# Peptides against a protein of PDB entry 5JXT: the designs that were tried, part 191

Target 1, 319 residues: chain A of PDB entry 5JXT
Amino acid sequence: SLLPKKEINVYIGMSEMQVKWYQKILEKDIDAVNGAGGKRESKTRLLNIVMQLRKCCNHPYLFEGAEPGPPYTTDEHLIYNAGKMVVLDKLLKRIQKQGSRVLIFSQMSRLLDILEDYCVFRGYKYCRIDGSTAHEDRIAAIDEYNKPGSDKFIFLLTTRAGGLGINLTTADIVILYDSDWNPQADLQAMDRAHRIGQTKQVVVYRFVTDNAIEEKVLERAAQKLRLDQLVIQQGRAQVAAKAAANKDELLSMIQHGAEKVFQTKGAFGTMAEKGSQLDDDDIDAILQAGETRTKELNARYEKLGIDDLQKFTSESAYE

## One batch from the design tools (peptide; made by RFdiffusion4, then SolubleMPNN)

Design b2_p23_8_s1 (from b2_p23_8, 14 letters changed)
Fold by OpenDDE base, seed 4:
Structure b2_p23_8_s1 (fold): chain B 319 residues (1-319), chain A 23 residues (1-23)
Amino acid sequence: as target 1 above (319 residues)
Amino acid sequence: MEAEIEAARKAYEEELARKKAEL
């Protein structure tokens, strides 16, 4: 029988470079961040800020002129300049030693370019699919990855391209490097490994930048997913899918952790303490803390009814 | 069925923990 998937949110501190870039993004649009634009503030401007903050949470090299060079060479800087890469690098070594195979999903094809450079640099054999991959090349990549005795360890996918009904049950680990605004897209990505034909326990690691916009993206996604589940269970077809985030919700999301980011000199959390020198105990501590916070996050929404989830704004979770 | 699935999950987690300790 198919084992239930284990999902763990992995909360990761920003690197020093990410903190500096996160500060720069907030400072550039400080009037919007402070809500000084009021009714005049463009929803498009707020959405752009959210997108830049999400890019920063993924990797600072997603910004033009952020990569050190010339020469533009892949080196250890690709890892230590992004908290998610530091954790990924240690986690992948562990996953490989366990004889597991891994799907890595992102919303950003440009992050897959960075992950491709990383795979080459570490000597990881990989496959890649994104939204630009031709249909034939997509089939070829899936077949190469699923081949009996395939030496391909990693499959790099954009979440939406990976969601298209493919079977990747030859992998047992799923890393969501970032989250979709639609939690159903992430579930569809997980269901590529967690499907009929899977023989192992599927483990899903969801990377979440701590004290940043991604916590609010995750909370909103968890709220939406719980609402969708309750609507299905109660047969209430009339619960309009919670509209796209309004201006005030976007502003609240942008403001989350901003003060602490402005006050921070250097990196956050384990990235401040250990930098790129995380050991296996540090990874186990991060995973254990993540498992606890995942249970707490789920428990917040499991107790809420449909009417509560409809009224629930991310502000009321801290009162 | 659910109890067997949970037992198999637990056994896998214990095996995974053992493999982690051997590394």
Scores: peptide ipSAE 0.000, ipTM 0.224, DockQ to the pose 0.010
Fold by OpenDDE base, seed 5:
Structure b2_p23_8_s1 (fold): chain B 319 residues (1-319), chain A 23 residues (1-23)
Amino acid sequence: as target 1 above (319 residues)
Amino acid sequence: MEAEIEAARKAYEEELARKKAEL
C-alpha cells in the first residue's frame, strides 16, 4: 500500500542580500506599496511587484547586477546569499546520507540554472527537465534518473514540466523550492514521487520565505485547495473560486512583512542568528517549527466554510 | 507574467473540471 505523504512547510528567513533587494523592490514602487496609487495602479504593476518579490525570495542572482563579478565564479556566495539555498544545502546532505533521492521543483527555469551551478559546485549528479526541454531529452532524462543503480541523486524540474504524468517513484523526497499559485500544480509535482510503485515514505518539503510575500502565496494556495475540496465534497459546481487575485489582495500580499523588512538591518530570523553556519540541530529546529506551523495552517482552513474561503483575505483565516 | 498567471489559472480550471468529471 502507498503510505500517505508527509508534507512540511519549511519557513526560511532571508539572507542580508535578499533583505536589501526586497527593500529595493518595495522602495522602487513605494507609492503602489502604500496604496497611494489607488485606482491608478494597474493590476499588471502589482503583479510585476509580486514577481520581483518572489524572485527575491528564491535567489537575489535572478536580478541583473546582483551576482558578484567579474569574474563570475560559482562559490559559497551562491549559497549564503539565499536563505533557501542555505537550508537546501544542509537538507540535501542529510537526504543523501539517509540513502534517499530527491525531486526539486521550481516555477522558475532561471532558478534551475542556479541549482545546476550549485549541483556542479557540490558534485551532485542530477537530471533536469523544464518547459524548453525537447520530448526526446525528457524521456532520456527520466530513463537516466529511473534506471536501476542510477547515480543521479537530484532531479531538477519546473513544476509545470514535472506535472506531465511522468513516474519518478525512484525518488522519495520532494522539495518545492517555491509554490505555484495553483495548489494542484504542486500536488501533481508531488504525485510524480507519490504514486503506485513507490516503496518508501514520501516526504515533501515546501520552502517558504518567512515574513515575506511567499507566506501569503502559500496561504492563498491553501485556501484555494480547501475550497476546491469542499466544492467537490458538497457538489457545489457553481463555486468557481476566482483564481485571479484582485488588486486589494495583491496589495495586501505585497504589504505583508514589508514593515519588518524595512526595519531589518542584515539577515532575517534564523539567517540572522546562524547565517550559513546552520548545523543539524538548527535544521531539526526549523523542520519542527515548520511541522507545527503546517498543522496550525491546515487547522485554520479546516474550520472555514465555503463562504469564508471565498473571501481569500488572510483576516478570514484568523476568525 | 499576467499571461502566465492566466494560463496557469486556465490550466487549473481545466484540471479541476477534469477531476470533477472523474468523481
Scores: peptide ipSAE 0.005, ipTM 0.302, DockQ to the pose 0.016; fails the geometry check
Fold by OpenDDE base, seed 2:
Structure b2_p23_8_s1 (fold): chain B 319 residues (1-319), chain A 23 residues (1-23)
Amino acid sequence: as target 1 above (319 residues)
Amino acid sequence: MEAEIEAARKAYEEELARKKAEL
């Protein structure tokens, strides 16, 4: 029988460089962040800010002129300048030592480019599939990864390209480096490893930048997923859960943690305390804290009815 | 939502390109 997947949100502090870039993004559009922007120009502008903040949460080198150089050389700076990379680097060492194999999903093909550079720098053998990968090359990459005795440790995928019905049950670990706005896309990605033919316990690590927009992306995704589950269970016509965030929801998401980011001169959380010098005990503490917060998040939404979930999408803008 | 994010991406890249051309 297929074991149920274990899902853990991994809450990660920003590096000092991420905090500086996050501040710069908010400052560039401060009038929009303060809600002073006019009606129509405001939603597109807010969506742009949200996208830049999500890039910052992933890696500061997604911005032009952020990478130190010339010369542009991959070094330890690729890791310590992004909180997610610091945690990923330690977690991958543990996963490899356990004899596990890992799928890494992102929404951003340009983040996969950074992860390729990282894989080369650490000597990890990998496969890659994104939205631009030709059909034949996708088949070849899947076959190379799934072959008996494959030396490919990592599979790098865009979440949507990985959603296309492929079987990757030769991996038992899934890392969601970021989250889709549609929680079903992330579930479809997990189902590449969590399928008939899996022999191991599938563990899903969802990376979430703490005190940043990604917490609100996660909360919104959890609300939608619970609403979808309740609609299916009740046989009600899909209450069109507003697929797109409204202006005020986007503004609330942008404002979340912004004050604390502006007040911060360095890194956040474990990144401020340890920087890149995380040990195995620090990773265990992060994973345990993440498991606790994941249970609390799920328990918060499990108690809510359809009517409560519909109200919470409106009231969480005022707390 | 993707089309809105991609349109927003494209609009931002075009705005960034315009601002770089004005410098």
Scores: peptide ipSAE 0.000, ipTM 0.271, DockQ to the pose 0.018
Fold by OpenDDE base, seed 1:
Structure b2_p23_8_s1 (fold): chain B 319 residues (1-319), chain A 23 residues (1-23)
Amino acid sequence: as target 1 above (319 residues)
Amino acid sequence: MEAEIEAARKAYEEELARKKAEL
């Protein structure tokens, strides 16, 4: 029988470089961030800010002129300048020692480029599929990865490219490097490994930048998922989840953690304390804290009815 | 909204691809 998947949100602090870039993004549009633009602030501008903040949470080298160079050389800086990469680097070493194989999903093809450079730098053998990958090349990559005795450890995928109904049950670990606004896209990604033919316990690690926009993306996705589940269970096809964040919701998401980011001179959390010097005990502590916070998040939404889940609880950035 | 976020993502990926092609 297929074992239930274990899902853990891994809450990760920003590196010093991420904090500096996050501040710069907020400062560039400070009038919008402070709500001073009022009704005149375009939803498009707020969406652009959200997208820049999400890039910052993924990796600062997604911004032009952020990477050290020329010469552009892959080195340890690729890892220590992004909190998610620091955790990923430690986690992958552990997973490989366990004889597991990993699917890594992102929304951003350019993050997969960074992850390719990382894989080459660490000597990890990988496959890649994104939205631009030809259908035949996708089949070839899947077959190469799924081949008995395949030496490919990692499969890099855009979350949407994973939506093609592919079977990757030869992997038992799923890393969601970022989250989709639609929790169903992430579920579909997980279902590439968590499917008939899987023989191992599937573990899903969802990376979430702590005290940043990604927490609100995750909360909104969790809220939507619970709403979708309740709608299915109650047969209420007409509860159109108001899928569209309004301007005030987007503004609240942008403001989340912004004050603390502006007050921060260095890195956040464990990234401030240890940076790239995370040991195995630090990773275990991050995973345990993440497991607890994941249970709390799920328990929060499990108690809510449909009417409550339709109200975006703007816990304003002032709590 | 997913379509608008996607359009914004796509437009940004296109702008970024354009900027990378100009380098």
Scores: peptide ipSAE 0.006, ipTM 0.304, DockQ to the pose 0.025

Design b2_p23_8_s2 (from b2_p23_8, 18 letters changed)
Fold by OpenDDE base, seed 2:
Structure b2_p23_8_s2 (fold): chain B 319 residues (1-319), chain A 23 residues (1-23)
Amino acid sequence: as target 1 above (319 residues)
Amino acid sequence: AAAAEAAAREARAAELAARKAAL
């Protein structure tokens, strides 16, 4: 029988470079961040800020002029300048030692480019599929990954490209490097490994930058998923979950952790304490803390009814 | 082999830099 998937949110502090770039993004649009634009603030401007903050949470080298060079070299700086890469680098070593194989999902094809450089730097054999990958090349990559005795350890996918009915049950680990605004897209990505033909326990690691926009993206996605589940269960198909965040929701999400980011000199959390020198015990502590916070997050939304979930989308903008 | 890996790494870095500059 297919075992239930285990999902763990992995809460990760920003590197010093991420904090600096996160501050710079907020400062560039400080009037919008402070709500000083009022009713005149464009939803498009707020969406752009959210997208830049999400890029920062993924990797600072997604910004022009962020990467050290010339010469442009792939080295340890690719890892230590992003909290998610520090955790990923340690986690992949553990996954490989266990004889597991891993799917890494992101919404950003440009992050997959960074992950390709990382894979080459660490000597990890990989496959890649994104939204631009030709049909034939996609089939070839899937077949190369799924073949018996495949030496491909990692599959790099954009979340949407991975959603296309592909079977990747030859992997047992899923890393969501970032989260979709639509929790169903992430579920569809997980279901590439968690499908008929899977023989192992599927474990899903969802990377979440702590004290940043991604925590609010996760909360909103969890809330929406619970609402969608309750709507289906109650036959209330007419409650179209408002798919798009309003301006006030976007503003609240942008403001989340902003004060602490402005006050911070250096890195956040475990990244401040250990930097790139995380050991196996530090990873275990991060995973244990993540498992606890994941249970707490799920328990928060499991207790809420449809009416409460609909109200909470409005009240979380005022706390 | 090491020179070919270095050249492939430089070529990828240049391609990545070119893709980053084209956006």
Scores: peptide ipSAE 0.018, ipTM 0.548, DockQ to the pose 0.038
Fold by OpenDDE base, seed 4:
Structure b2_p23_8_s2 (fold): chain B 319 residues (1-319), chain A 23 residues (1-23)
Amino acid sequence: as target 1 above (319 residues)
Amino acid sequence: AAAAEAAAREARAAELAARKAAL
């Protein structure tokens, strides 16, 4: 029988470089961030800010002039300048040592370019599929990865390209490097490994930048998923889940953690204490804290009715 | 901006290709 998947949100602090770039993004549009644009502030401008903040949470080298160079040599700076890469680098060593194989999903093909550079730098054998990959090349990459005795450890995928009904049950670990606004896209990605033919316990690690926009992306996705489940269960087809965030929701998401980011000198959380020098105990602590926060997050949304889940609760329980 | 982003992507792609050819 297929074992239930274990899902763990991995809450990761920003690196010092990410904090600096996050501050710079907020400062560039500070009037919009403060809501001073009023009725004249375009939803498009707020969506652009959200997109830049999500890029920052993924990797600062997604910005022009952020990468050290030329020469653009891949070195340890590729890892330590992004909190997610520091955690990924340690987690992948553990995953490899246990004889697991891993799918890494992102929304951003440009992040997969960085992850390719990382894989080459660490000597990890990998496959890649994104939205631009030709159909024949997708089949070839899947077949190469799924081959008995394949030496390909990592599969790099864009979440949407990975959603296309493919079977990757030869992997047992799924890393969601970022989250989709549509929780169904992430579920479809997980279901590439968590399907009939899987013989191992599937574990899903969802990376979430702590004290940043990604917490609100995750909360919104969890809220939507619970709402969709309740609508299906209750037969209330008239509950059109508002498919897109409104301006006030986007503004609230942008403002989340902004003050603490402006006050922060250096990195956040474990990144401030140890930087790139995370040990196995630090990873265990991060995973354990993540498992606790994941249970708490799920328990919050499980108690909510349809009417509560239709309201964007601005009540972060941190007031 | 788009041209510099394209150039940075091409430079990375070229370096990645050079590394893949050296492995």
Scores: peptide ipSAE 0.020, ipTM 0.566, DockQ to the pose 0.190
Fold by OpenDDE base, seed 3:
Structure b2_p23_8_s2 (fold): chain B 319 residues (1-319), chain A 23 residues (1-23)
Amino acid sequence: as target 1 above (319 residues)
Amino acid sequence: AAAAEAAAREARAAELAARKAAL
């Protein structure tokens, strides 16, 4: 029997470099962030700010001139400059010791390039698939990963490329390094490991930058998923159409945690306390806190009806 | 800026390739 998947949101503080870049992104468009553009503010401008903030949450080296150099070197700076990389580095070491194999999903192919550099730097053997990978090369990568006794520990995938019906049941751990705006894309990614033929407990770690836009991306994805479930259950096909964030929702998402980011000198949370010196106990504490917050988040949306979820998409623009 | 980013990316790719060849 296929065991139910365990899903844990892993809430991760920004590094000092991420805080500095997050501040710079907000400062560059401060009038738009403060809503001073009013009705004239472009939805496209707000979407661009959201995209830059999400890049910052993933890795500061996604920006031009962010990587330290010349000389440009792959070193520990690739890890300590991104909170998600610090947690990933410790988590992968644990996963490997357990004899597990891992799928890592991202929306950003350029983040997979950073993860390739990281894999080589740590000596992790990996496969990669993204949107540009040829069909034959995709099949070859899947077969190389799935072969009996494969030495490939990690599979790096873009969420959409990994969603294309492939079987990766030879992995039992899934890391969503970031989230899709459509929660169904993330579910389809998880279902590559959580499918008929899986023999292990599938565990899904969803990385979420704490006190940042990614918390609101996650909340919005959870709202949409609950709405999609209720629409299927109640046969109300007409309700599903309001999925695109409005301007006020995008503005609220951009503003979330911005004040605290501006007040912060250095890193956030466990990244301020321990930085790159996270141990196994710090990881256990992060995972336990994440499991609690995941249950609380799910319990918030499980109680909501279709009408409440539709109101929340309108009223979460005013709270 | 674009030439410096291209040179940076090439230097990083070359270092990555050198590390891949040393493993």
Scores: peptide ipSAE 0.020, ipTM 0.570, DockQ to the pose 0.313
Fold by OpenDDE base, seed 5:
Structure b2_p23_8_s2 (fold): chain B 319 residues (1-319), chain A 23 residues (1-23)
Amino acid sequence: as target 1 above (319 residues)
Amino acid sequence: AAAAEAAAREARAAELAARKAAL
């Protein structure tokens, strides 16, 4: 029988470099961030800020001139300059020691480029599929990963490319390096490992940058997922889940944690305390805290009705 | 083997740098 998947949100502090870049993004558009643009502020401007903040949460080297160089060399700086990479680097060592195999999903093909550099740097054998991968190359990569005795440890995928009905049940660990705005896309990604033919307990780690826009992306995705479930259960086809954030919702998401980011000198949380020197106990503490916060998040949305879920998209802006 | 892996890393770093410069 297929075991239920275990899902854990892994809340990760920003590195010092991420904090500096996050501050720069907010400062560049400070009038927008403060809502001083009022009704004149374009939704496009807010969406651009959101996309830059999400890039920052993933890796600062997604920005031009952020990578140290010339010369551009792959080194430990690729890891310590991004909180998610520090946690990923420790988790992958654990996953490998357990004899597990891992799918890593991202929304950003350019982040997969960074993850390829990381895999080569650490000597991890991998496959890659993104939205530009030819159909034949996609089949070849899947077959190479799934073959008996495959030495490929990691599969790097964009969530969109991974959603296309592929079977990857030879992996038992899923890392969502970032979240889709559509929670169904992430579920479809998980279902590549969590499917008929899986023999192991599937564990899903969802990386979430703590005290940043990604918490609000996660909350909005959880609200939408619960709303979609309740609409299906109640047969209320007329509850158009607000498919796109409005301006006020985007502004609230941008403002979330911004004050604390401006006040912070250096890194956040465990990244400030330990940086790249996170040990196995620090990882266990992060995973345990993440499991607790995941249960609390789920319990919050499970109690809400359709009408409450539709209102809560507006009220979480002021607390 | 280590020299071939270093050369392959440099070639990929150059290709990634070229992709970053072309965007």
Scores: peptide ipSAE 0.022, ipTM 0.616, DockQ to the pose 0.037

